# Designs tried in a protein design run: peptides against a protein of PDB entry 2V3S. Part 22

Target 1, 95 residues: chain A of PDB entry 2V3S
Amino acid sequence: PISLVLRLRNSKKELNDIRFEFTPGRDTAEGVSQELISAGLVDGRDLVIVAANLQKIVEEPQSNRSVTFKLASGVEGSDIPDDGKLIGFAQLSIS

## One batch from the design tools (peptide; made by RFdiffusion4, then SolubleMPNN)

Design b1_p12_8_s1 (from b1_p12_8, 4 letters changed)
Fold by OpenDDE base, seed 4:
Structure b1_p12_8_s1 (fold): chain B 95 residues (1-95), chain A 12 residues (1-12)
Amino acid sequence: as target 1 above (95 residues)
Amino acid sequence: SVADRFEVLPAA
């Protein structure tokens, strides 16, 4: 399996690392993204962007070691989106 | 379960 880390701010704006494994051929990017949402770790509005970037990193984990992407849930938030601070952004990386 | 898949840790 591929060991991944999703770095994302929670509802308290605290930055956390969410560690999980992805097994190609058994897991799907959309399926795992749905699990993240069901666990309350990702906003439901972010299904599409999380799934897209999860797919990107797992299809070529040797070359796509890290991806940072804008969250749909962060666009209309009170805080100004900032990819460096991961405000309105999340980061997926190979563990 | 879904909860078993994810480990949440404070970012370093």
Scores: peptide ipSAE 0.728, ipTM 0.908, DockQ to the pose 0.894
Fold by OpenDDE base, seed 1:
Formats: sequence, C-alpha cells, structure tokens
Structure b1_p12_8_s1 (fold): chain B 95 residues (1-95), chain A 12 residues (1-12)
Amino acid sequence: as target 1 above (95 residues)
Amino acid sequence: SVADRFEVLPAA
C-alpha cells in the first residue's frame, strides 16, 4: 500500500495531517475521496479536485511525491487563498 | 470502516 498524507485545514482553520493508506487495484481515487467527504474531512465540493490529485499521486508516487491544489470550497471563502499557508489549498504527499 | 482508514493529527 501507498502511505499518504493529506494536509488540510479543518473547520477551525487548524492545519491537520490526515494519514491514510491507498492500495492500487483495491482502492480508487474517487472512492477514497468519497470516504474523506463521508468522514467530514473534506468538503463535498472538493470531490473532483481531491480525486484528480489523489489519482495523480498514486499513479506515479515516485515522481509525484507532493501535490498542492486549490480547493473549490476555498474560492468562496472569506480568506484569500494562499498555497503557501494552505488557505483554500490542500496538499497530498507520500509519507 | 471509514473511521479506520484515516488518522488525523495536528500538522507540525
């Protein structure tokens, strides 16, 4: 399995690391993304972007050690998006 | 379960 970390701010704007494993052939990017949403860890509006980036990192984990992406849920937020501070952005990385 | 898959930790 691939050990991953999703770094993302929670509803209190606190930065957390969400650790999880992904097994190619058993898991799908969309499926795991849906689980993240079901767990209340990811906004439902971010399904597409999370799944896309999860797919990207798991298909080539040696080349894509880290990916940072803009959240759809962050666009309408009061805070100005900032990829450096992960405001309106999330980061997936290989553990 | 879904709860078993994810471990949430404060980022350093």
Scores: peptide ipSAE 0.727, ipTM 0.907, DockQ to the pose 0.878
Fold by OpenDDE base, seed 5:
Structure b1_p12_8_s1 (fold): chain B 95 residues (1-95), chain A 12 residues (1-12)
Amino acid sequence: as target 1 above (95 residues)
Amino acid sequence: SVADRFEVLPAA
């Protein structure tokens, strides 16, 4: 399996690492993204962008070691999006 | 289960 980390700020704006495994051929990017949402770890509005970037990283984990992407849930938030601080952004990386 | 898949830790 592929060991991944999703770095994302929680509702208290605290930065957390969500560690999980992805098994190609058994898991799908959309399926795991839906699980993240069901677990309350990802906003439902971010399904598309999380799934897209998860797909990207699992397709070529040796080349795509890290991807940072803008969250739909962060666009109209109170804080100005900042990819460096992961405000309105999340990061997927290979462990 | 979903709970089994994810481990949430403070970012270091």
Scores: peptide ipSAE 0.728, ipTM 0.907, DockQ to the pose 0.861
Fold by OpenDDE base, seed 3:
Structure b1_p12_8_s1 (fold): chain B 95 residues (1-95), chain A 12 residues (1-12)
Amino acid sequence: as target 1 above (95 residues)
Amino acid sequence: SVADRFEVLPAA
C-alpha cells in the first residue's frame, strides 16, 4: 500500500495531518475521497479537487511526492487563500 | 471501517 498524508486545516483553522493508506487495484481516488467526507475530515464541496489530486499522486508516487491544491470550500471564506500557509489549500504527500 | 482508515494528528 501507499502511505499518504493529507495536511489540512480543521474548522478551528488548526493545521492537522491525516495519515492513511491507499492500495492500488483495491481503492479508488473517488472512493477514498468520499470516505474523507463521510468522516467529516473534508468538505463535501471539495470532492472533485481532492479526488483529482489523490489520483495524481497515487498513479505515480515516485514522481509526485507532494501536491498542493486549492479548495472549493475556501474560496468563499473571509480569509484570503494562501498556498504557503495552507489557507484555502490542502496538501497531499507521500509519507 | 471508515474510521479505521484515517489517523488525525496535529501537524508538527
Scores: peptide ipSAE 0.727, ipTM 0.907, DockQ to the pose 0.861

Design b1_p12_8_s2 (from b1_p12_8 with R3A P12E)
Fold by OpenDDE base, seed 3:
Structure b1_p12_8_s2 (fold): chain B 95 residues (1-95), chain A 12 residues (1-12)
Amino acid sequence: as target 1 above (95 residues)
Amino acid sequence: SVADRFTVEPAE
């Protein structure tokens, strides 16, 4: 299995690490993304972008050690998106 | 279960 960390700000704008395992051939990027949403950890509007980047990192985990991406849920917020501060952005990485 | 997969903690 692949050990992953999703770094993401919660509803209080606090930065958290979400740790989980992904097993190629058993898990799917979309399936695990749906689980993140069901757990209340990811906004439902971010299904597509989270699944796309999760797929990217698990298909070549040795080359794609970290990916940072813009959240759909953060675009219309009051805070200006910033990838360095992970405002309106999230980061997936291999632990 | 879904709850079993994820561990959440404050980022350092």
Scores: peptide ipSAE 0.719, ipTM 0.902, DockQ to the pose 0.852
Fold by OpenDDE base, seed 4:
Formats: structure tokens, C-alpha cells, sequence
Structure b1_p12_8_s2 (fold): chain B 95 residues (1-95), chain A 12 residues (1-12)
């Protein structure tokens, strides 16, 4: 399995690392993204972008060690999105 | 279960 970390701010704006494993051929990017949402760790509006970037990183984990992407849920928030501070952005990386 | 897949910890 591939060991991954999703770095993302929670509802209290605290930055957390969410660690999980992804097994190619058994798991799907969309399926795991749905699990993240069901666990309350990802906003439902971010299904598409999380799944897309999860797919990207698991396709070639040796080449795609880290991906940072803009969240749909962050656009309508009061805080200005900032990829450096991961405000309105999330980061997936290989553990 | 879904809870078994994810471990959450404060980022460095």
C-alpha cells in the first residue's frame, strides 16, 4: 500500500496531518475521498478536487511526491486563500 | 471501518 498524508486545516483553522494508506487495485481515489468526507475530515464540496489530486499522486507516487491544490470550500470563506499557509488549500504527499 | 483508515495529528 501507499502511505499518504493529507495536510489540511480543520474547522478551527488548525493545520492537521491526516495519514492513511491507499492500495492500488483495491481502493479508488473517489472512494477514499468519499471516506474522508464521511469521516468529517474533508468538506463535501471538495470531493472532485481531492479525488483528482489523490488519483494523480497514486498513479506515480515516485514522481508525484507532493501536490498542493485549491479547495472549493475555501473560495467562499472569509479568509483569503493562500497556498503557502494552506488556507483554502490542501496538500497531499507521500509519507 | 472508515475510522480505521485515517489517523489525525497536528501538523509540524
Amino acid sequence: as target 1 above (95 residues)
Amino acid sequence: SVADRFTVEPAE
Scores: peptide ipSAE 0.720, ipTM 0.902, DockQ to the pose 0.877
Fold by OpenDDE base, seed 5:
Structure b1_p12_8_s2 (fold): chain B 95 residues (1-95), chain A 12 residues (1-12)
Amino acid sequence: as target 1 above (95 residues)
Amino acid sequence: SVADRFTVEPAE
């Protein structure tokens, strides 16, 4: 399995690392992204972008060691999006 | 289960 970390700010704006495994051939990017949402760890509005980037990192984990992407949920938020601070952005990386 | 898959930790 591929060990992944999703770095994402919670509702208190605190940066957290969400660790999980992804098994190619058993798991799907869409399915695991839906699980993240069901667990309350990812906003439902971010399904598409999380799934897309999860797919990107798991299809070539050696080349795509880290991907940072803009969240749909962060666009209309009170804070100005900032990829460096992961405000309105999230980061997936290989553990 | 979903709870089994994910662990959440403060980022360092």
Scores: peptide ipSAE 0.719, ipTM 0.902, DockQ to the pose 0.843
Fold by OpenDDE base, seed 1:
Structure b1_p12_8_s2 (fold): chain B 95 residues (1-95), chain A 12 residues (1-12)
Amino acid sequence: as target 1 above (95 residues)
Amino acid sequence: SVADRFTVEPAE
């Protein structure tokens, strides 16, 4: 399996690392993304972007060691999006 | 289960 970390700010704006494994052929990017949402770890509005980037990293894990992407849920938030501070952004990386 | 898949830790 591929060991991944999703770095994302929670509702209290605290930066957390969400660690999980992804098994190609058993798991799907959309399926795991839906699990993240069901667990309350990802906003439902971010299904598409999380799934897309999860797919990107798991299909080429040696080339795509880290991907940072803008969250749909962060666009209309009170804080200005900032990829460096991961405000309105999330980061997926290979553990 | 979903609870088994994810571990949440404070980011350093």
Scores: peptide ipSAE 0.720, ipTM 0.902, DockQ to the pose 0.863

Design b1_p12_8_s3 (from b1_p12_8 with R3A D4S P12A)
Fold by OpenDDE base, seed 3:
Structure b1_p12_8_s3 (fold): chain B 95 residues (1-95), chain A 12 residues (1-12)
Amino acid sequence: as target 1 above (95 residues)
Amino acid sequence: SVASRFTVEPAA
């Protein structure tokens, strides 16, 4: 399995690391993204972008060691999006 | 299961 970390700010704006494994051929990017949402760890509005980037990293984990992406849920927030601070952005990386 | 897949910790 592929060991992954999703770095994402919670509702209190605190930065957390969410660790999980992904098994190609058994898991799907959309399925695991839906699990993240069901667990209350990702906003439902971010299904598409999380799934797309999870697919990107698991299809070529040797080349795509880290991906940072803009969240749909962060666009309308009061804080200015910032990829360096992961405000309105999240990051997936290989553990 | 969903409960067993994810581990959450404060980022260092």
Scores: peptide ipSAE 0.715, ipTM 0.891, DockQ to the pose 0.826
Fold by OpenDDE base, seed 5:
Structure b1_p12_8_s3 (fold): chain B 95 residues (1-95), chain A 12 residues (1-12)
Amino acid sequence: as target 1 above (95 residues)
Amino acid sequence: SVASRFTVEPAA
């Protein structure tokens, strides 16, 4: 399995790492993304972008070691999005 | 299960 870390801010705006494994051929990017949402770890509005980037990283984990992407849930928030600070952005990386 | 898949930790 592929060991991944999803780094994003929680409801207190604190940066957290969410560690999980992804098994190609058994798991799907959309399925795991839905699990993240069901666990309350990802906003439901971010299903599409999380799934897309999860798919990207698991397709070629050797070349795509890290991907940073804009969250739909962060666009209309009170804080100005900032990819460097992961405000309104999240990051997936290979552990 | 969902609970078994994810581990949440404060980012360093």
Scores: peptide ipSAE 0.715, ipTM 0.892, DockQ to the pose 0.854
Fold by OpenDDE base, seed 4:
Structure b1_p12_8_s3 (fold): chain B 95 residues (1-95), chain A 12 residues (1-12)
Amino acid sequence: as target 1 above (95 residues)
Amino acid sequence: SVASRFTVEPAA
């Protein structure tokens, strides 16, 4: 399995690392993204972007060691999105 | 299960 870390801010704006494994051929990017949402760890509005970037990183984990992407849920937030601070952005990386 | 898949910790 591929060991991944999803780094993003929770509802209190605290930055957390969410560690999980992804097994190609068993798991799907959309399925795991749905699990993240069901667990309350990702906003439902971010299904598409999380799934797309999860797919990207698991396709070529040796080449795509880290991907940072804009969250749909962050666009209308009170804080201006900032990829450096991961405000309105999340980061997926290989553990 | 969902509960077993994810571990959450403060980012270093």
Scores: peptide ipSAE 0.715, ipTM 0.891, DockQ to the pose 0.840
Fold by OpenDDE base, seed 2:
Structure b1_p12_8_s3 (fold): chain B 95 residues (1-95), chain A 12 residues (1-12)
Amino acid sequence: as target 1 above (95 residues)
Amino acid sequence: SVASRFTVEPAA
């Protein structure tokens, strides 16, 4: 399995690392993204972007060691998005 | 299960 870390801010704006494994051929990017949402760890509005970036990193983990992407929920939030502070952005990386 | 997949910790 591929060991991943999703770094993003929670509802209290605290930056957290979410560690999880992804098994190619068993898991799907969309499926795991849906699990993240079901767990309350990712906003439902971010399904598409999280799944897309999760797919990107797991399809070629040797090359895509880290991906940072804008959250749809961040755009709609009160805070101005900032990729440097991961405000309205999240980061997926290989553990 | 979902509960078993994710470990959440404060980022360094």
Scores: peptide ipSAE 0.715, ipTM 0.892, DockQ to the pose 0.849

Design b1_p12_8_s4 (from b1_p12_8 with R3A E9L P12A)
Fold by OpenDDE base, seed 2:
Structure b1_p12_8_s4 (fold): chain B 95 residues (1-95), chain A 12 residues (1-12)
Amino acid sequence: as target 1 above (95 residues)
Amino acid sequence: SVADRFTVLPAA
């Protein structure tokens, strides 16, 4: 399996690392993204962007060691998006 | 379960 980290701010604006494994051929980017949402770790509005970037990183993990992307939920949040601070942005990386 | 997949830790 591929060991991944999703770095994302929680509802208290605290930056967390969400560690998880992804097994190609068993897991799907869409499915795992839905699990993240079900677990309350990702906003439901971010399903598409999380799934897209998860797919990107797992399809070429040797080349795509890290991806940072804008969250749909961040655009509508109170804070101005900032990729450097991961405000309104999240980061997926290979552990 | 879904909870089994994820480990949440404060980012360093």
Scores: peptide ipSAE 0.730, ipTM 0.903, DockQ to the pose 0.886
Fold by OpenDDE base, seed 1:
Structure b1_p12_8_s4 (fold): chain B 95 residues (1-95), chain A 12 residues (1-12)
Amino acid sequence: as target 1 above (95 residues)
Amino acid sequence: SVADRFTVLPAA
C-alpha cells in the first residue's frame, strides 16, 4: 500500500497530519475522500478537490511526492487563504 | 473501519 499524509487544519485551526494507507486496485480516491468526510476530518465541500488530488498522487506516487491544493471550504471561510501556512489549503504527501 | 484507516497526529 501507499502511505500518505494529509496535512490539514482542524476546526480549532490546529495543523494536524492525517496518516493513512491507500491500496491501488482496492481503494478509490473518491471512496477514501468520502471516508475522510465521514470521519469529520475533511469538510464535505472539499470532496471534489481532495479526491482529485488524492487520485493525482496515487497514480504516480514517485513523481507526485507532495501536492498542495486550495480547499473550497477555505474560499468560503473568513480567513485569508495562505498556501504557505495551509490556511484554506491542504497538503497530501507520500510518507 | 474508517477509524482503523486514519491516524491523526499534531503536525511537527
Scores: peptide ipSAE 0.729, ipTM 0.903, DockQ to the pose 0.858
Fold by OpenDDE base, seed 5:
Structure b1_p12_8_s4 (fold): chain B 95 residues (1-95), chain A 12 residues (1-12)
Amino acid sequence: as target 1 above (95 residues)
Amino acid sequence: SVADRFTVLPAA
């Protein structure tokens, strides 16, 4: 399996690492993204962007060691999005 | 289960 980390700020704006494994051929990017949402770890509005970036990293894990992407849930929030601080952004990386 | 898949830790 591929060991991944999703770095994402929680509702308290605290930066956390969500560690999980992805098994190609068994798991799907959309399926695991839906699990993240079901667990309350990702906003439902971010399904599409999380799934797209998860797919990107798992299909070429040696090339795509880290991907940072804008969250739909962060666009309309009070905080100004900032990819460096992961405000309104999340990061997926190979563990 | 979903709980089995994810481990949440404070980022360094």
Scores: peptide ipSAE 0.729, ipTM 0.904, DockQ to the pose 0.861
Fold by OpenDDE base, seed 3:
Formats: structure tokens, sequence, C-alpha cells
Structure b1_p12_8_s4 (fold): chain B 95 residues (1-95), chain A 12 residues (1-12)
């Protein structure tokens, strides 16, 4: 299995690391993204972007060690999006 | 289960 970390801010704007495993051939990017939403860890509006970037990192984990992406849920927020501070952005990385 | 897959920790 591939060991991953999803780093993003919670509803209190606190930065957290969500650790999980992904098994190619058993898991799908969309399926695991839906699990993240069901667990209340990711906003439902972010299904598409999370799934796309999860697919990117698991298809070539040796080359794509980290991906940072803009969240749909962060666009309409009061804070200005910032990829360096992960405001309105999230990051997936290989553990 | 879904709860079994994820571990949430404050970022270091």
Amino acid sequence: as target 1 above (95 residues)
Amino acid sequence: SVADRFTVLPAA
C-alpha cells in the first residue's frame, strides 16, 4: 500500500495531517475521496479536485511526491487563498 | 471501515 498524508485546515482553521493508506487495484481515487467527505474531513464541494490530485499522486508516487491544489470550498471564503499557508489549498504527499 | 482508514493529527 501507498502511505499518504493529506494536509489541510479544519473548520477552526487549524492545520492537520490526515494519514491514510491507498492500495492500487483495490482502492480508487474517487472512492477514497468520498470516504474523506463521509468522515467530515473534506468538504463535499471538493470531491472533484481531491479525487483528481489523489489520482495524480498514486499513479506515479515515485515522481509525484507532493501535490498542492486549490479547494473549491475556499474560493468564496473571507480569507485570501494562499498556497504557502494552505489557506484555501490542500496538500497531498507520500509519507 | 471509514473510521479505520484515517488518522488525524495536528500538523508538526
Scores: peptide ipSAE 0.728, ipTM 0.903, DockQ to the pose 0.845

## One batch from the design tools (peptide; made by RFdiffusion4, then SolubleMPNN)

Design b2_p13_1_s1 (from b2_p13_1 with R8K)
Fold by OpenDDE base, seed 3:
Structure b2_p13_1_s1 (fold): chain B 95 residues (1-95), chain A 13 residues (1-13)
Amino acid sequence: as target 1 above (95 residues)
Amino acid sequence: SSVTSNGKTFTIE
């Protein structure tokens, strides 16, 4: 399996690393993204962008070691989005 | 901590 880390800010705006495994041929990017949402770890509005970037990283994990992407849930927030600080952004990486 | 959803486990650090 592929060992992944999803880094994003929690409801208290603290950065957390969420670790999980992805097994090609058994897991799907869409399915795992849905489970992240069901677990309360990702906003439901971010299903599409999380799934797209999860697919990107697992299809070529040696080439796509890290991807940072803008969250739909962060666009209309009070804080200005910032990819460096992961405000309104999340990051997926190979652990 | 950890959370499991439909058999998928996520560990939070």
Scores: peptide ipSAE 0.821, ipTM 0.965, DockQ to the pose 0.953
Fold by OpenDDE base, seed 2:
Parts: structure tokens; sequence; C-alpha cells
Structure b2_p13_1_s1 (fold): chain B 95 residues (1-95), chain A 13 residues (1-13)
């Protein structure tokens, strides 16, 4: 399996690392993204962007070691999006 | 902490 870390801020604006495994042939990017949402770890509005970037990283994990992407849920938040601080952005990386 | 959703486990740090 591929060991992944999803880094993003929680509802208290605290940066968390969410660790999980992805098993090709068993897991799908959209399926795992849906579980992240079901677990309350990702906003439902971010399904598309999380799934797209999860697919990107798992399709070529040796080449795509890290991806940072804008969250749909962050656009209308009170804080101005900032990829450096992961405000309105999240990061997926290979552990 | 750890959360499991539909058999998928997520560890939060």
Amino acid sequence: as target 1 above (95 residues)
Amino acid sequence: SSVTSNGKTFTIE
C-alpha cells in the first residue's frame, strides 16, 4: 500500500496531518475521498478537488511526491487563502 | 486520534 499524509487545517484552524494508506486495486481516489468526508475530516465541498489530487499522487507516487491544491471550502471562508500557510489549501504527500 | 470510515482508517496528528 501507499502511505499518504493529508495536511490541512481543522475547524479550529489547527494544522493536522491525516495519515492513511491507499491500496491500488482495492481503493479508489473518489472512494477514499468520500470516506475522508464521512469521517468529518474533509469538507464535502472538497470531494472533487481532493479526489483529483489523490488520484494524481497515487497514479505515479514516485514522481508525484507532494501536491498542494486549493479547497473549495476555503474560498468563502473568513481567511484569505494562502498556499504557504495552507489556509484554504491542503497538501497530499507520500509518507 | 484515529477514525475509521467504511473500513478505511485515518490517523490524525
Scores: peptide ipSAE 0.821, ipTM 0.965, DockQ to the pose 0.945
Fold by OpenDDE base, seed 1:
Structure b2_p13_1_s1 (fold): chain B 95 residues (1-95), chain A 13 residues (1-13)
Amino acid sequence: as target 1 above (95 residues)
Amino acid sequence: SSVTSNGKTFTIE
């Protein structure tokens, strides 16, 4: 399996690393993204962008070691999005 | 901590 880390800020704006495994042929990017949402770890509005980037990283994990992407849930927030600080952004990486 | 959803486990650090 592929060991992944999803880095994003929680409801308290604290940066968390969420570790999980992805097994090609058993897991799907869409399915795992839905589980992240069901677990309360990702906002439901971010299903599309999380799934897209999860797919990107698992299709070529040797080339796509890290991807940072803008969250739909962060666009309308009071804080100005900042990819460096992961404000309104999340990061997926190979652990 | 960890959370499991539909058999998928996520560890939060």
Scores: peptide ipSAE 0.821, ipTM 0.965, DockQ to the pose 0.952
Fold by OpenDDE base, seed 4:
Structure b2_p13_1_s1 (fold): chain B 95 residues (1-95), chain A 13 residues (1-13)
Amino acid sequence: as target 1 above (95 residues)
Amino acid sequence: SSVTSNGKTFTIE
């Protein structure tokens, strides 16, 4: 399995590392993204962007070691998005 | 801490 880390700010705006495994052939990017949402770790509005970037990193994990992407949920927030501070952004990386 | 959703486990640090 592929060991991944999703770095993302929680509802209290605290930066967390969420660790999980992805098993090709058993897991899908869409399915795991749905479970992240069901677990309350990702906003439902971010399904599409999380799934797209999860797919990107798992299709070639040796080449795609890290991806940072803008969250749909961050656009509607009061804080100004900032990729360096991961405000309105999240990061997926290989553990 | 950890949370499990439909058999998938996520560890939060």
Scores: peptide ipSAE 0.819, ipTM 0.965, DockQ to the pose 0.955

Design b2_p13_1_s2 (from b2_p13_1 with N6G R8K)
Fold by OpenDDE base, seed 5:
Order: sequence, then structure tokens, then C-alpha cells
Structure b2_p13_1_s2 (fold): chain B 95 residues (1-95), chain A 13 residues (1-13)
Amino acid sequence: as target 1 above (95 residues)
Amino acid sequence: SSVTSGGKTFTIE
């Protein structure tokens, strides 16, 4: 399995690392993203972008060691998006 | 902490 970390700010704007495994052939990017949402760890509005980037990283984990992407849920928030601070952005990386 | 959804476990740090 591929060991992944999703770095994402929680509702208190604190940066969390969410660790999980991805097993090719058993898991799908869409399915795991849906479970992240069901677990309350990802905003439902971010399904598409999380799934797309999860797919990207698991397809070539040796090349795509880290991907940072803009969240749909962060666009209309009060805070100005900042990829460096992961405000309105999240990051997937290989642990 | 950890949370499980659909048999998938997520560990939060």
C-alpha cells in the first residue's frame, strides 16, 4: 500500500496531518475521497479536487511526492488563500 | 486520534 498524508487545516484553522493508506486495485481515488468526507475530514465541496489530486499522486507516487491544490471550500472563506500556509489549500504527500 | 469510514482508517495528527 501507499502511505499518504493529507495536510489540511481543521475547523479551528489548525494544520492537521491526516495519515492513511491507499491500496491500488482495491481503493479508488474517488472512493477514498468520499470516505474522507464521510469521516468529516474533508469538506464535501472538495470531493472533485481531492479525488483528482489523490489520483495523480497514487498513479506515480515516486514522481509525485507532493501535490498542493486549491480547495473549493476555501474560495469564499474569510481568509485569503495562501498555498504556502495552506490557507484555502491542501497538500497530499507520500509519507 | 483516528476515524474509520467505510472500512478506511484515517489517523489525525
Scores: peptide ipSAE 0.830, ipTM 0.967, DockQ to the pose 0.951
Fold by OpenDDE base, seed 3:
Structure b2_p13_1_s2 (fold): chain B 95 residues (1-95), chain A 13 residues (1-13)
Amino acid sequence: as target 1 above (95 residues)
Amino acid sequence: SSVTSGGKTFTIE
């Protein structure tokens, strides 16, 4: 399996690392993204962007070691989005 | 802490 880390800010705006495994042929990017939402770890509005980037990293994990992407849930917030600070952005990385 | 959804476990740090 592929060991992954999803780094994003929680409801208190604190940075957290969420660790999980992805097994090709058993798991799907869409399915795991839905479980992240069901677990309350990702906003439902971010299903599409999380699934797209999870697919990108698991299809070529040796080349795509890290991907950073804008969250739909962060666009309308009070804070200005910033990829360096992961404000309105999240990051997926190979552990 | 950890949370499980649909048989998938997520560890939060």
Scores: peptide ipSAE 0.829, ipTM 0.967, DockQ to the pose 0.926
Fold by OpenDDE base, seed 4:
Structure b2_p13_1_s2 (fold): chain B 95 residues (1-95), chain A 13 residues (1-13)
Amino acid sequence: as target 1 above (95 residues)
Amino acid sequence: SSVTSGGKTFTIE
């Protein structure tokens, strides 16, 4: 399996690393993204962007070691989005 | 901490 880390700010705006495994042929990017949402770790509005970037990293984990992407849930928030601070952004990386 | 959803386990640090 592929060991992944999703770096994302929680509801208290604290940066957390969420570790999980992805098994090609058993897991799907869409399915795992749905479970992240069901677990309360990802906003439901971010399903599409999380799934797209999860797919990107797992299809070639040796080449795509890290991806940073803008969250739909962060666009209309009070804080100005900032990819460097992961405000309104999240990062997926290979553990 | 950890949370499990649909058989998938997520560890939060």
Scores: peptide ipSAE 0.830, ipTM 0.967, DockQ to the pose 0.951
Fold by OpenDDE base, seed 1:
Structure b2_p13_1_s2 (fold): chain B 95 residues (1-95), chain A 13 residues (1-13)
Amino acid sequence: as target 1 above (95 residues)
Amino acid sequence: SSVTSGGKTFTIE
């Protein structure tokens, strides 16, 4: 399995690292993304972007060690999006 | 903490 970390800010704007495993052939990017949403860890509006980037990192984990992407849920937030501070952005990385 | 959904376990740090 691939050990992954999803780093993003919680509802209190605190950075969290969410660790989970991804098993190719058993898990799908779409399915795991849906579970992140069901668990309340990802906003439902971010399904598409999370799934796309999860797919990207798991298809070539040796090349894509980390991906940072803009959240749809962050676009209309009060804070200015900032990829360096992960404001309105999230990051997936290989553990 | 950890949460499980659909057979997936997520550990939050």
Scores: peptide ipSAE 0.830, ipTM 0.967, DockQ to the pose 0.946

Design b2_p13_1_s3 (from b2_p13_1 with S1A N6G R8K)
Fold by OpenDDE base, seed 4:
Structure b2_p13_1_s3 (fold): chain B 95 residues (1-95), chain A 13 residues (1-13)
Amino acid sequence: as target 1 above (95 residues)
Amino acid sequence: ASVTSGGKTFTIE
């Protein structure tokens, strides 16, 4: 399996690393993203962007070691989005 | 902490 880390800010705006495994052929990017949402770790509005970037990293994990992407849930927030601070952005990386 | 959803486990640090 592929060991992944999803780095994003929680509801208290604290940066967390969420570790999980992805098994090609058993897991799907869409399915795992749905479980992240069901677990309360990702906003439901971010399903599409999380799934897209999860797919990107798992299809070529040796080449795509890290991806940073804008969250739909962060656009309407009070804080100005900032990819460097992961405000309104999240990062997926290979563990 | 860890959370499981749909048989998938996520560890939060």
Scores: peptide ipSAE 0.823, ipTM 0.965, DockQ to the pose 0.951
Fold by OpenDDE base, seed 2:
Structure b2_p13_1_s3 (fold): chain B 95 residues (1-95), chain A 13 residues (1-13)
Amino acid sequence: as target 1 above (95 residues)
Amino acid sequence: ASVTSGGKTFTIE
């Protein structure tokens, strides 16, 4: 399996690393993204962008070691999005 | 902490 880390700010605006595995042929990017949402770790509005970037990183994990992407949920937030601070952004990386 | 959803386990650090 592929060991992944999703770095994302929680409801208290604290950065957390969420670790999980992805098994090609068993897991799907959309399925795992849905479970992240069901677990309360990702906003439901971010399903599409998380799934797209998860697919990107797992399709070529040797080349796509890290991807940072803008969250749909961050656009409507009070804080100005900032990819460097991961405000309104999340990062997926290979562990 | 760890959470499991749909058989998938997520560990939060």
Scores: peptide ipSAE 0.823, ipTM 0.965, DockQ to the pose 0.941
Fold by OpenDDE base, seed 5:
Structure b2_p13_1_s3 (fold): chain B 95 residues (1-95), chain A 13 residues (1-13)
Amino acid sequence: as target 1 above (95 residues)
Amino acid sequence: ASVTSGGKTFTIE
């Protein structure tokens, strides 16, 4: 399986690393993203962008070691998006 | 902390 880390800020705006495994042929980017949402770890509005980037990283884990992407949930938030600070952004990376 | 959803486990650090 592929060991992944999803780094994003929680409801308290604290940066957290969420670790999970992805097994090609058993898991799907869409399915795992849905479970992240069901677990309350990702905002439901971010399904599309999380799934897209999860798919990207699992397609070629050695090439796509890290991907940072803008969250839909962060666009109209009180804080100005900042990819460097992962404000309104999240990051997926290979462990 | 750890959270499980649909058989998938997520560890939060």
Scores: peptide ipSAE 0.823, ipTM 0.965, DockQ to the pose 0.969
Fold by OpenDDE base, seed 3:
Structure b2_p13_1_s3 (fold): chain B 95 residues (1-95), chain A 13 residues (1-13)
Amino acid sequence: as target 1 above (95 residues)
Amino acid sequence: ASVTSGGKTFTIE
């Protein structure tokens, strides 16, 4: 399996690392993204962008060691999005 | 902490 870390800010705006495994042929990017939402760890509005970037990293994990992407849930907030600070952005990386 | 959904376990740090 592929060991992954999803880094994003929680409801208190604190950075958290969420660790999980992805098994090719058993798991799908869409399915795991849905479980992240069901677990309350990702906003439902971010299904599409999380699934797309999870697919990108698991299809070529040796080349795509880290991907940072803009969250749909962060666009309408009061804080200005910033990829360096992961404000309105999340990051997936290989553990 | 850890959370399980649909047989998938997520560990939060």
Scores: peptide ipSAE 0.822, ipTM 0.965, DockQ to the pose 0.926

